Peptides against a protein of PDB entry 3OIQ. Designs and how they scored, part 86

Target 1, 212 residues: chain A of PDB entry 3OIQ
Amino acid sequence: KNRIFVSSSKDFEGYPSKAIVPVQFVALLTSIHLTETKCLLGFSNFERRGDQSQEDQYLIKLKFKDRGSERLARITISLLCQYFDIELPDLDSDSGASPTVILRDIHLERLCFSSCKALYVSKHGNYTLFLEDIKPLDLVSVISTISTKSTNSSKHSSSELISECDLNNSLVDIFNNLIEMNRDEKNRFKFVKLIHYDIELKKFVQDQQKVL

## One batch from the design tools (peptide; made by RFdiffusion4, then SolubleMPNN)

Design b1_p19_3_s1 (from b1_p19_3, 9 letters changed)
Fold by OpenDDE base, seed 2:
Structure b1_p19_3_s1 (fold): chain B 212 residues (1-212), chain A 19 residues (1-19)
Amino acid sequence: as target 1 above (212 residues)
Amino acid sequence: SKLEEEEKNEEYTEELYEK
């Protein structure tokens, strides 16, 4: 089945009430919820949805039913947090109690761009997004991709026809939404409060702000 | 909350994900 690129979490409102649909999106990691019984990752593109929270627009579930799936979920979280320099409690602690991790508002400190593959699974109009694959994206690479408008048609023959245009448009939309949030005095998000805020990100934001 | 919605959706969607 062809994987569908999703530009908005509102797209799921038009999806069938009973379906299994492979999807892909790009968003910022906003939350991590790991307990003894479940593992959830929150993502957002910060699309304006009236007075609703812009956090966790994509709530992604990791399978957490057996020791194998639990181990995979813990490894996935550890690797993501290592990549984004997110401090976690030691998940490998020989203490037979699985550590609980609850992180929120990750985007206020770090821009954690992620390309996610998931299964949309619906029954009776309710749906769950199950994680299939996740690729963390380097911020410098994201900035470079947006700035160069370079359709680098490196035909990596991944049989999944994800339009490079759809990826780039989603990355631009995320930055535009962050710029709007940064301009809003009531919004907690500020670029200058990011731990990794540097001269490159500053210049990029200043240049994007002139176009908006 | 979105977490509470997911807990409710889990009961309905897990059976379809395992098939």
Scores: peptide ipSAE 0.170, ipTM 0.826, DockQ to the pose 0.836
Fold by OpenDDE base, seed 5:
Structure b1_p19_3_s1 (fold): chain B 212 residues (1-212), chain A 19 residues (1-19)
Amino acid sequence: as target 1 above (212 residues)
Amino acid sequence: SKLEEEEKNEEYTEELYEK
């Protein structure tokens, strides 16, 4: 099935009012909302949208209707948090109630790059993005991918390949947006406040800042 | 909130996702 690469969540404004469209994007994880009844993941590329919050530009729903889907959602959240070193609040509430996890502003502490596959599902002009697949991306790998001029466009087949260009362009755009946010004194985002802010990330940001 | 908007959208879209 032809999967569409999405560079902006504004692209959905032009999508059909009744459709099912497989999409893919790359963004930063910004929020996790796990309750007894729902599981949502917020993502953003921090594209400027006027005075609106740049968080949760892509709100992705995990299926949460039965014990199997709930278990899959909880495992997905656990694995993502383990990969990104996100401390979940102690889910060991002695109360047999399913623990509620509400994390916001994740990008203020950690850059959690994620490649997401989702289904855009619309009815009557409203839409929901349902998660199909998520791949966490290593920050060192992201930095290396941006820094290495992608010379090897492996000619994989035309219809399903996210061009290596689309992925790289989106990663560059995210970093550029973060650099702009870091320069804005009113913005809460600062690279130096990231828990994983190291010499490599510092150098990369400094080098990218010279191009902007 | 964006979450409240998504909850409203959910009621209409889940029926299409399950078919």
Scores: peptide ipSAE 0.170, ipTM 0.824, DockQ to the pose 0.867
Fold by OpenDDE base, seed 4:
Structure b1_p19_3_s1 (fold): chain B 212 residues (1-212), chain A 19 residues (1-19)
Amino acid sequence: as target 1 above (212 residues)
Amino acid sequence: SKLEEEEKNEEYTEELYEK
């Protein structure tokens, strides 16, 4: 079965009430919920949804049913947090209780771009997204990718795989949404409050703001 | 909460994911 690229979490409203559909999206990591019984990752592209929260637009479940899947989930969280420089409480505390990790609003401090593969699984109109694969994306690479495509759009209609166009369009959309949030005085998101806010990101945001 | 809604969805969908 072909994997469907998803540009909006609203696309799932049109999905079958009973299906298993492989999907892929790119979004920012917004939350981590690791307890003794579950592991969830929240993602968002910050698409405007009226008065609805823009956080956790994609809630992704990690399999957490047995010691093997729990261990894999914990390792996945540790590796993601290590990649994004997210401080976790010491998961290795000698107290035999697996520490609970509840992080929210990650995007307010760090832009954690992630390419996710998931299974959309629905029953009776309800659905769950199960994580199949996650690839963290480097912010410098994201900026470079957006910057290079903005220049090349004029000449070659050549065979960019639909998936690369979709990915880049989604990355642009995310940045545009973040720019709008940054301009909104009521929005908590501000680029200058990001821990990793550097000259490169500053310049990129300033250049994108001129086009919007 | 969105998390509580997802917990309800999980109960129904896990059976399909394991098959």
Scores: peptide ipSAE 0.174, ipTM 0.826, DockQ to the pose 0.863
Fold by OpenDDE base, seed 3:
Structure b1_p19_3_s1 (fold): chain B 212 residues (1-212), chain A 19 residues (1-19)
Amino acid sequence: as target 1 above (212 residues)
Amino acid sequence: SKLEEEEKNEEYTEELYEK
């Protein structure tokens, strides 16, 4: 079955009440929830949804039912956190106690752009998104991709199932939403509060703000 | 909470994901 690119988590409201659908999206990592019994990753594109929280618009479950799946979940979280410079407690502590990790509002400190592949699984109108694959995206590469939108489609035949247009549109939408949040005095998100806020990000935000 | 809604969704969907 072809993988569907998802631009909004509202798209799932129109999905079948009983289905398995491979999906793909790009969003910011907003939360990590690792306990003894479950592993969840929260993502958001910060699409405005009235008075509803813009956090965790995509809640992604990692399989966590046996030692093999638990190990894979812990490795996945460790690798993501290493890539984004997120400090975690030692997940391999010899103390025999599985460490609990609960991180929220990650986007307030770090912009963790991620391309996710998941399975949409629904039963009786309820659904779960199960993680299949995750690719962390470098912020400098994201900024460069948005800034160069007008220049030649160099035919790098990357067999990546995402249309370059869908990826680029989602990245622009996320930044536009973040700019709106940054302008809102009531919103906790501010670019200047990001740990990695630099001259390049500052310039990019200033240039995007002139177009909006 | 979103997490409590997802916990209910998980119980119904895990059986379909494992098949």
Scores: peptide ipSAE 0.169, ipTM 0.823, DockQ to the pose 0.864

Design b1_p19_3_s2 (from b1_p19_3, 12 letters changed)
Fold by OpenDDE base, seed 2:
Structure b1_p19_3_s2 (fold): chain B 212 residues (1-212), chain A 19 residues (1-19)
Amino acid sequence: as target 1 above (212 residues)
Amino acid sequence: SLLEKEEENWKYTEDLYEK
């Protein structure tokens, strides 16, 4: 089955009421919800949706039904947080109590760009996105990709043809939305409040702000 | 909440994901 690239979480409103569709998107990690019974990741492109919260536009469920799937979910969360320098309580604690992790508004401190593969599963008009794969993206690489318009056609294998154009467009849209949020005095998001705000990111934001 | 709505959706979709 061909994987569909999703540019907006609104696309799911047009999806079949009963389907199983492999999808892919790029978004910012906004939340982590790990309990004893469930694991969820929230992502957003920060598309304007009226008065609704712009966080968690993509709510992704990790399989969490047996010891094997729970372990995989915990490892996934640990590795993501290590990659993005997000401090977590020790998830490996030999104390038989599974640690609870609830992080929100991650985008206010860190831009955690992620390429996600998920399975859209719907029944009776309700749907769930199940995580299949996640790749964290380096911010420097994201900035470089947007700045150079480099269609580096790395001819990697034909079967997972995400249009490089779709990925790049989504990355640009995310930054444009963040710039708009940064300009809004009522919005809590500010680039200067990011822990990793450096001269490179500052310059990039300033250059993008001139085009908008 | 968004979470409550998604938790309800899971009850209907998990059986299809596990097949």
Scores: peptide ipSAE 0.296, ipTM 0.881, DockQ to the pose 0.835
Fold by OpenDDE base, seed 1:
Structure b1_p19_3_s2 (fold): chain B 212 residues (1-212), chain A 19 residues (1-19)
Amino acid sequence: as target 1 above (212 residues)
Amino acid sequence: SLLEKEEENWKYTEDLYEK
């Protein structure tokens, strides 16, 4: 089955009440919830949904049933946090107790762009998104991708590649949403409060603000 | 919470994911 690119987490409202659908999306990592019994990742594109929290619009579950899946989940979290320079407690601590990690509002300090592959699984109208794959995206690469409207459709016709258009549109939408949040005095998000706020990001935001 | 609702959803979907 072809993987469906998802531009909004509202798309799932129209999905079948009993289905297994491979999906893909691009979003910002907003939360990490690792306990002894579960591992969750929250993502958002910050689409405006009325008065609802814009955090965790995509709640992704990692398989966490056996020692093998738990280990994979912990490794996944460790690698993501290493990539994004997120400080975690040592997950391998010999203390026998699996460390609990609860991080929220990650986007307030770091823009953690991620391309996620997930399995939409529904039963009786309830659904879960199970993580299949995650690719962290480099912010410089994201900025360059948005800035270069390069029509270079690399003809890599592999049915699993996100269309460059879908990726670019989602990245643009996320930045536009962040710009709107930054302009809102009531919103906690501010670009200048990001730990990695540099001259390149500043310039990019300033240039994007002129188009909005 | 959103998390609590999702935890309920997982109980219904986990059996389908493992197949």
Scores: peptide ipSAE 0.297, ipTM 0.881, DockQ to the pose 0.858
Fold by OpenDDE base, seed 5:
Structure b1_p19_3_s2 (fold): chain B 212 residues (1-212), chain A 19 residues (1-19)
Amino acid sequence: as target 1 above (212 residues)
Amino acid sequence: SLLEKEEENWKYTEDLYEK
């Protein structure tokens, strides 16, 4: 089955009320919810949706039904946090309770670009996105990809080709949305408050702001 | 919360994902 690239979580409003559809999107990690009973990842492209919170536009569920899936979920969270230099609260291993991790507004401190593969599963008009795969993206690589109009259409095979264009367009849209948020005095997001705000990111943002 | 509303949706979809 061909995987569908999703540019907006609004696309799901047009999806069948009963379906199983493999999807892929690119977004920023906004939240992590790991409890004793569930594991969730929130993502956003910060598309404007009226007065609704722009966080967690893509709520992704990790399978969390048995010890094997729970372990996989915990490892996934650990690896993501390690990759993005996210400090997990000390998982005080000494209390025999499974460590609870609740992180919100991750994008206020770190730009955690992620390419997600998920399974859209709907029943009776309700849907859930189940994580199939996640690839963290390096910010320097994201910046370079946007800055270099990659004219290299590497003709990968037609069926799994998320067009390099769809990925690039989504990355550009995310940055444009962040620039708009940064310009809004009422918005909590500010590039200068990012822990990893460096000269390269500063220059890139300044150059993108001239095009908007 | 958004999470509470999504939890209701999960109860209906988990059975389809596990098959």
Scores: peptide ipSAE 0.294, ipTM 0.879, DockQ to the pose 0.769
Fold by OpenDDE base, seed 3:
Structure b1_p19_3_s2 (fold): chain B 212 residues (1-212), chain A 19 residues (1-19)
Amino acid sequence: as target 1 above (212 residues)
Amino acid sequence: SLLEKEEENWKYTEDLYEK
């Protein structure tokens, strides 16, 4: 089955009430919820949806029903947090108690761009997104990709089923939404409050603000 | 909460994901 690229979590409102559909999206990691019984990742593109919270627009469930799936979930969380320099408690602690991790509003401190593959599963009009694969994206690479969009399609045959255009459009949309949030005095998001805010990100934001 | 609504969704979909 062909994987569908999703640009908005609103697309799921038009999906079948009973289906299994492989999907792919790019979004910012906004939350991590790991307990003894479940593992969830929240993502957002920060698309404006009236007065609704812009956080956790994509709620992704990791399989968490047996020791093997629980271990895989914990490893996935550890690897993501290592990549994004997110401090976690030791998940391997010998104390026999499964560590609980509840992180919210991750985007207020770090821009954690992620390319996600998920399985959309629906029944009776309710749906769940199950994680199939996740690729963290480097912020410098994201900035460079958006900035160079005008020139050479170097035919690197990345056999990745993502239209390079769809990926780039989603990344631009996310940054545009973040710029709007940064301009809003009521919004908690500010680029200058990011832990990794540097001269490169500052310059990029300033250049994008001139086009908007 | 959003989480409570999603937990209801999971109860209906988990059986389909496991098949």
Scores: peptide ipSAE 0.296, ipTM 0.880, DockQ to the pose 0.812

Design b1_p19_3_s3 (from b1_p19_3, 8 letters changed)
Fold by OpenDDE base, seed 3:
Structure b1_p19_3_s3 (fold): chain B 212 residues (1-212), chain A 19 residues (1-19)
Amino acid sequence: as target 1 above (212 residues)
Amino acid sequence: SKLEEEEENEKYTEELYEE
């Protein structure tokens, strides 16, 4: 089956009540929930949904039912956190106790852009998104991609299932939403509070703010 | 909470993901 690119988590409201659908989206990592029994990753594009929390718009489950799946989940979290410079407690502690990790509001400190592949699985109108693959995206590369939108599609035939247009549109939408949040005095999100806030990000935000 | 809604959703969808 062809993988569907998802631009909004509202798209799932129109999905079948009993289905398995391969999906793909780009969003910011907002939460990590690792316990003894479950592993969840929260993502958001910060699309306005009235008075509802804009956090965890995509809640992604990692399979966590046996030692093999638990190990894979822990490795996945470790690699993501290493890539984004997120400090985790030692997941391999010899103490025999599985470490609990609960991180929330990650986007307030770090912009963790991620391209996710998941399975939408629904039964009786309820659904779960199961992680199939995750690609962390470098912020400098994201900024460069948005800034160069007008120059030649060099035919790098990367067999990546995402249309370059869908990826670029989602990245622009996320930044536009973050700019709106940054302008709102009631919103906790501020670009200047990001740990990695630099001259390049500052300039990019200032240039995007002139177009909005 | 979103987590409680997901725990209910999870219980019904795990069976379909394992098939």
Scores: peptide ipSAE 0.164, ipTM 0.803, DockQ to the pose 0.842
Fold by OpenDDE base, seed 5:
Structure b1_p19_3_s3 (fold): chain B 212 residues (1-212), chain A 19 residues (1-19)
Amino acid sequence: as target 1 above (212 residues)
Amino acid sequence: SKLEEEEENEKYTEELYEE
């Protein structure tokens, strides 16, 4: 099935009112919402949408209907948090209740770049994005990918290839949006407040700021 | 909230995701 690369969550406004469309995007993880009844992941590319919160532009649902799907959701959250060094609140509540995890504004402390595959499912003009696959991206690898002019478009086959260009353009757009947020005194986002803010990220941001 | 909007959307879209 042809997977569509999505550069903006506004693209969904033009999607059919009744459809199932496989999509893919790259964005920053902004929120995790795990309760007893649901699991949601919030993502954003921080595209300017007026005065609305730039968080959770892509709200992705994990299937959470049975013990198997719940277990898969919990494992997915655990693995993502382990990869990004996100401290989960001590899930060791002695109460046999499934631990609730509500994390917001993750991007204020960590840049959690993620490549997501999802199903856009719409009915009567409403839609839900169901997670199919998630790949966390290493920040050093993201920086290197943007910094290296992608000369090697490996000609993989035409129909399912997210052009290396689409991925790179989206990563550049995210960084540009973060740079704009960092320059805005009213915006809570600041690169220097990131836990992983190092010399490499500092240099990269400084070099990108000269182009903007 | 976006979460409330998703709870409403879920009710209509889950049926199509399971088919």
Scores: peptide ipSAE 0.165, ipTM 0.806, DockQ to the pose 0.868
Fold by OpenDDE base, seed 2:
Structure b1_p19_3_s3 (fold): chain B 212 residues (1-212), chain A 19 residues (1-19)
Amino acid sequence: as target 1 above (212 residues)
Amino acid sequence: SKLEEEEENEKYTEELYEE
């Protein structure tokens, strides 16, 4: 089945009430919820949805039913947090109690851009997004991609026809939404409060702000 | 909450993900 690129979590409101649909999106990691019984990742593109929280627009479930799936979930969380320099308690602790990790508002400290592949699974109008694959994106690479408008047609022949245009548009939309949040005095998000806020990100934000 | 909504949705979708 062809994978569908999703630009908004509202797209799921139009999806069938009973379906299995492979999807892909790009968003910022906003939350991690790892317990003894479940593993969830929250993502957002910060699309304005009235007065609702802009966090966890994409709530992604990791399979957590057996020791193999639990181990895979824990490894996934560890690798993501290592990549984004997120401090975690030691998940490998030989203490037979699986550590609980609850992180929220990750985007207030770090911009964790992620390309996610998931299965949309619905029954009776309710749906769950199950994680299939996740690729963390480097912020410098994201900034470079947006700035150059370079359709680098590196035909990596991944049989999944994800439009490079759809990816780039989603990245631009996320930054535009963050710029709007940064301008809002009531919004907690501020670029200058990011741990990794540097001269490059500052220049990029200043240049994007002139276009909006 | 989003977590409560997910827990409710899981009950209905888990069977379809295993098929």
Scores: peptide ipSAE 0.163, ipTM 0.808, DockQ to the pose 0.885
Fold by OpenDDE base, seed 1:
Structure b1_p19_3_s3 (fold): chain B 212 residues (1-212), chain A 19 residues (1-19)
Amino acid sequence: as target 1 above (212 residues)
Amino acid sequence: SKLEEEEENEKYTEELYEE
């Protein structure tokens, strides 16, 4: 089955009430929820949804049913946090107690862009998104990709790659939403409060603000 | 909460993910 690129978590409102659909999206990591019984990742593109929280628009479950899947989930979280410089407690603590990790509002300190592959699984109108694959994206690479309108549709006709256009459009939309949040005095998000706020990001934001 | 909604959704979707 062809993987569907998802630009909005609202797209799922139109999905079949009983289906398995492979999907792909790009979003910011907003939360990590690792307990003894479950592992969830929250993502958002910060699309305006009235008065609803813009966090965790994509709630992604990692399989957590046996020791093998639990280990894979813990390794995935560890590698993701290592890539984004997110401090975690030691997940391998010899104490036999599985460490609980609950992180929220990650986007207030770090822009953690991620390309996610998931399975949309629905029954009786309810759905769950199961993680299949995650690729963290480097912020410098994201900025470069948006700044270079890559008119080079490299005809990599591999049926599994997101179109460069879909990826770029979603990245632009995320930044535009963050710029709007940054302009809102009531919004907690501010670019200047990011731990990794540098001259490059500052310049990029200033240049994007002139186009909006 | 979205987490509570997910816990409710899991009960219905786990069977389809295991098939």
Scores: peptide ipSAE 0.167, ipTM 0.809, DockQ to the pose 0.872

Design b1_p19_3_s4 (from b1_p19_3, 10 letters changed)
Fold by OpenDDE base, seed 2:
Structure b1_p19_3_s4 (fold): chain B 212 residues (1-212), chain A 19 residues (1-19)
Amino acid sequence: as target 1 above (212 residues)
Amino acid sequence: SKLEKEEENEKFTEELYEK
């Protein structure tokens, strides 16, 4: 079955009440919830949804049922946090207790762009998104991609017909939503409060703000 | 909470993900 690119977490409201659908999206990492019994990742594109929290619009579950899946989940969290320079307690501590990690509002300090592959699994109108794959995206590369409008059709023969246009549009939408949040005095998000806020990001934001 | 809803959803979807 072809993987469906998802531009909004509202798309799932129209999905079948009983299905397994491979999906892909791009979003910002907003939360990490690792306990002894579960692992969840929160993502958002910050699409406006009335008075609802814009955080965790995509709640993604990692399989956490056996020692093998638990180990894979911990490694996934460790690698993501290493990539994004997120401080974690030592997950490898020789203390036989699995460390608990609860991080929220990650987007307030770091823009952690991620391309996610997941399985939408539904029964009786309820659904869960199970993580299949995650690719962290470099912020400089994201900025460059948006700025150059480069339809660089690198024909990587990935059998997954994901439109490069869909990815680019979603990245633009995320930045536009962040710009709106930054303009809102009531919103906690501010670009100048990002740990990695530099001259390049500043210039990019200023240039995008002129178009909105 | 969103987390509580996810825990409830898991009870219904787990059997479909394992098949």
Scores: peptide ipSAE 0.173, ipTM 0.827, DockQ to the pose 0.867
Fold by OpenDDE base, seed 4:
Order: C-alpha cells, then sequence, then structure tokens
Structure b1_p19_3_s4 (fold): chain B 212 residues (1-212), chain A 19 residues (1-19)
C-alpha cells in the first residue's frame, strides 16, 4: 500500500470510519506524554482551526503494551530529546519508578521539526495514529531546503518529486504559520524566545516575512 | 481533553492495530 502524505490533520475527517492507512507528515513536536501506562507525542503544523487549539494537531501513540514496547518508547523519547536538546528529568532515578515525562508547548522554546510515519487506524469513526517511524529534522537543514527549493520550481520530474514537494510545501506552511503567530501579539510564540534563536534563523525569518 | 479522547479511541483501535 502506498503511504499517503498528509498536509493537514483535517484530512482524517474524510478518512474511512474503518480503515488502516499508512500516512506520513511533517510537523513540529509540541508535546511529550510518557507515563507508566502510555506514550504519546503531540505534533502540530499550526494550521489555523478557528478557536481550536493549534497544539497537538497530530497526536501520535507509541505502542506501550509490554516491557519491550515500553523500553522502545522510552529509548525513542530519550533519543528525540537528545537530538533536540530537550532537558528530560533523569530517567535513571534509582527509585525504580520510571519517571513520568509531561512536556507541553515545546515549540515555544525549540523548533523540533519531525518527519513522522504512522498508521491511521480507525473503528466506528474514531481513529488513532500509531507511530511507525520518526525522523528528527535539523533546523539548519530545514532552512536550507526551503531556501534552495523556492528557486528551483521549474523541474517537473514526476514521481519522486511529489513527496519532496509535499515535504517542502509543508515546511514552508509551518514557517508561514509561525510567522503569523509571531506577528500576533496575543500568541505566546515568539521567535526571539527560542533557546536556539540565532542569526541564521533571524535572517531566514526576516526574508520569509518579506514574501508574506 | 485530547488525551481522554485518544484513550477512548485507543480502546476501539488497538484490536485493529494488532491484526
Amino acid sequence: as target 1 above (212 residues)
Amino acid sequence: SKLEKEEENEKFTEELYEK
């Protein structure tokens, strides 16, 4: 079965009430919820949804049913947090209780771009997204990709281009949404409040703001 | 909450994910 690229989590409203559909999207990591019984990752592209929360537009479940899956989930969280320089409480506390990790609003401090592969699984109109694969994306690489492809729109070579165009379009859309949020005085998101806010990101944002 | 909805959704979808 071909994996479907998803540009909006609203696409799932049109999905079958009973299906298993492999999907892929790119979004910012917004939340981590690791407890003794569950592991969830929240992602968002910050698409405007009226009065609805823009956070956790994609809620992704990690399998967390047995010691093996729990261990894999914990390792996945640790590796993601290490990659994005997210401070976790020491998971190795001698107290034998696996620490609970609840992080929210990650995007207010760090832009954690991630390419996710998931299974959309629905029953009776309800659905869950199960994580199959996650690739963290480097912000410098994201910026470079957007900057270079805005110039090369002319080469229509058919099949491999769709997924790459979809990825780039989604990355551009995310940045545009962040720029709009940054301009909104009521929005908590500000680029200058990002821990990793540097001259490169500043310049990129300033250049993108001229196009909007 | 979103989490409560996902916990509810999970009860219905786990059986399909394991098949």
Scores: peptide ipSAE 0.176, ipTM 0.827, DockQ to the pose 0.864
Fold by OpenDDE base, seed 1:
Structure b1_p19_3_s4 (fold): chain B 212 residues (1-212), chain A 19 residues (1-19)
Amino acid sequence: as target 1 above (212 residues)
Amino acid sequence: SKLEKEEENEKFTEELYEK
């Protein structure tokens, strides 16, 4: 089955009430919820949804049913946090206690762009998104990708890769939404409060603000 | 909460994900 690129978490409202659909999206990591019994990742593109919280628009579950899946979930969280310079408590603590990690509002301190592959699984109109694969994206690479209108559709075989256009459009939409949030005095998000706010990001935001 | 809705959705979807 072909993987569907998802530009909005609203797309799932039109999905079948009983299906398994492979999907892919690009979003910012907003939350991590690791307990003894579950592992969830929250993502958002910050699409405006009236008065609803823009956080965790994509709630992604990691399989957490046996020692093997629990270990994979913990390793996944550790690797993501290492990549994004997110401080975690030691997950390997010899104390036998499963470490609990609850992080929220990650986007207020760090822009953690991620390309996610998931399975949409629905039954009786309810759905869960199960993580299949995750690729963290470097912010410099994201900025470069948006700034260079990639006219070079490299002839990579069309079947398994997100179209470069879908990726770029999604990244642009996220930045546009962040710019709108930054302009809103009531919104907690501000680019200048990001830990990694540098001259490159500042310049990019200033240039994008002129186009909006 | 969104988390509570996820826990509810899981009860219905786990059987399909394991197949």
Scores: peptide ipSAE 0.177, ipTM 0.831, DockQ to the pose 0.871; fails the geometry check
Fold by OpenDDE base, seed 3:
Structure b1_p19_3_s4 (fold): chain B 212 residues (1-212), chain A 19 residues (1-19)
Amino acid sequence: as target 1 above (212 residues)
Amino acid sequence: SKLEKEEENEKFTEELYEK
């Protein structure tokens, strides 16, 4: 089955009440929930949804049922946190106690852009998104991709199932939503509070703010 | 909470993901 690119988590409201659908999206990492019994990742594109929290619009489950799946989940979390420079407690502590990691509002300190592949699994109108693959995206590369959107896509025949257009549109939408949040005095998100806020990001935000 | 709703959703969907 072809993988469906998802631009909004509202798209799932129109999905079948009993299905397995391979999906893909790009979003910001907002939360990590690792306990003894479960592993969840929260993502958001910060699409406006009235008065509802814009955090964890995509709640992604990692399989966590046996020692093999638990190990894979912990390795996945460790690699993501290493890539985004997120400090974790030592997950390999010899104390035999599985460390609990609960991080929220990650987007307030770091912009962690991620391309996710997941399985939408529904039963009786309820659904779960199961992680299949995750690709962290470098912020400098994201900024460069948005800024160069007008130059001819060199036909690199990379068989990547994502249209370059869908990815670029979603990245632009996320930045536009962040700019709106930054302008809102009631919103906790501010670009200047990001740990990695630099001259390049500042210039990019200033240039995008002139178009909005 | 969002987590409680997800735990409920998960309980119903796990059987389909394992098949």
Scores: peptide ipSAE 0.173, ipTM 0.825, DockQ to the pose 0.849

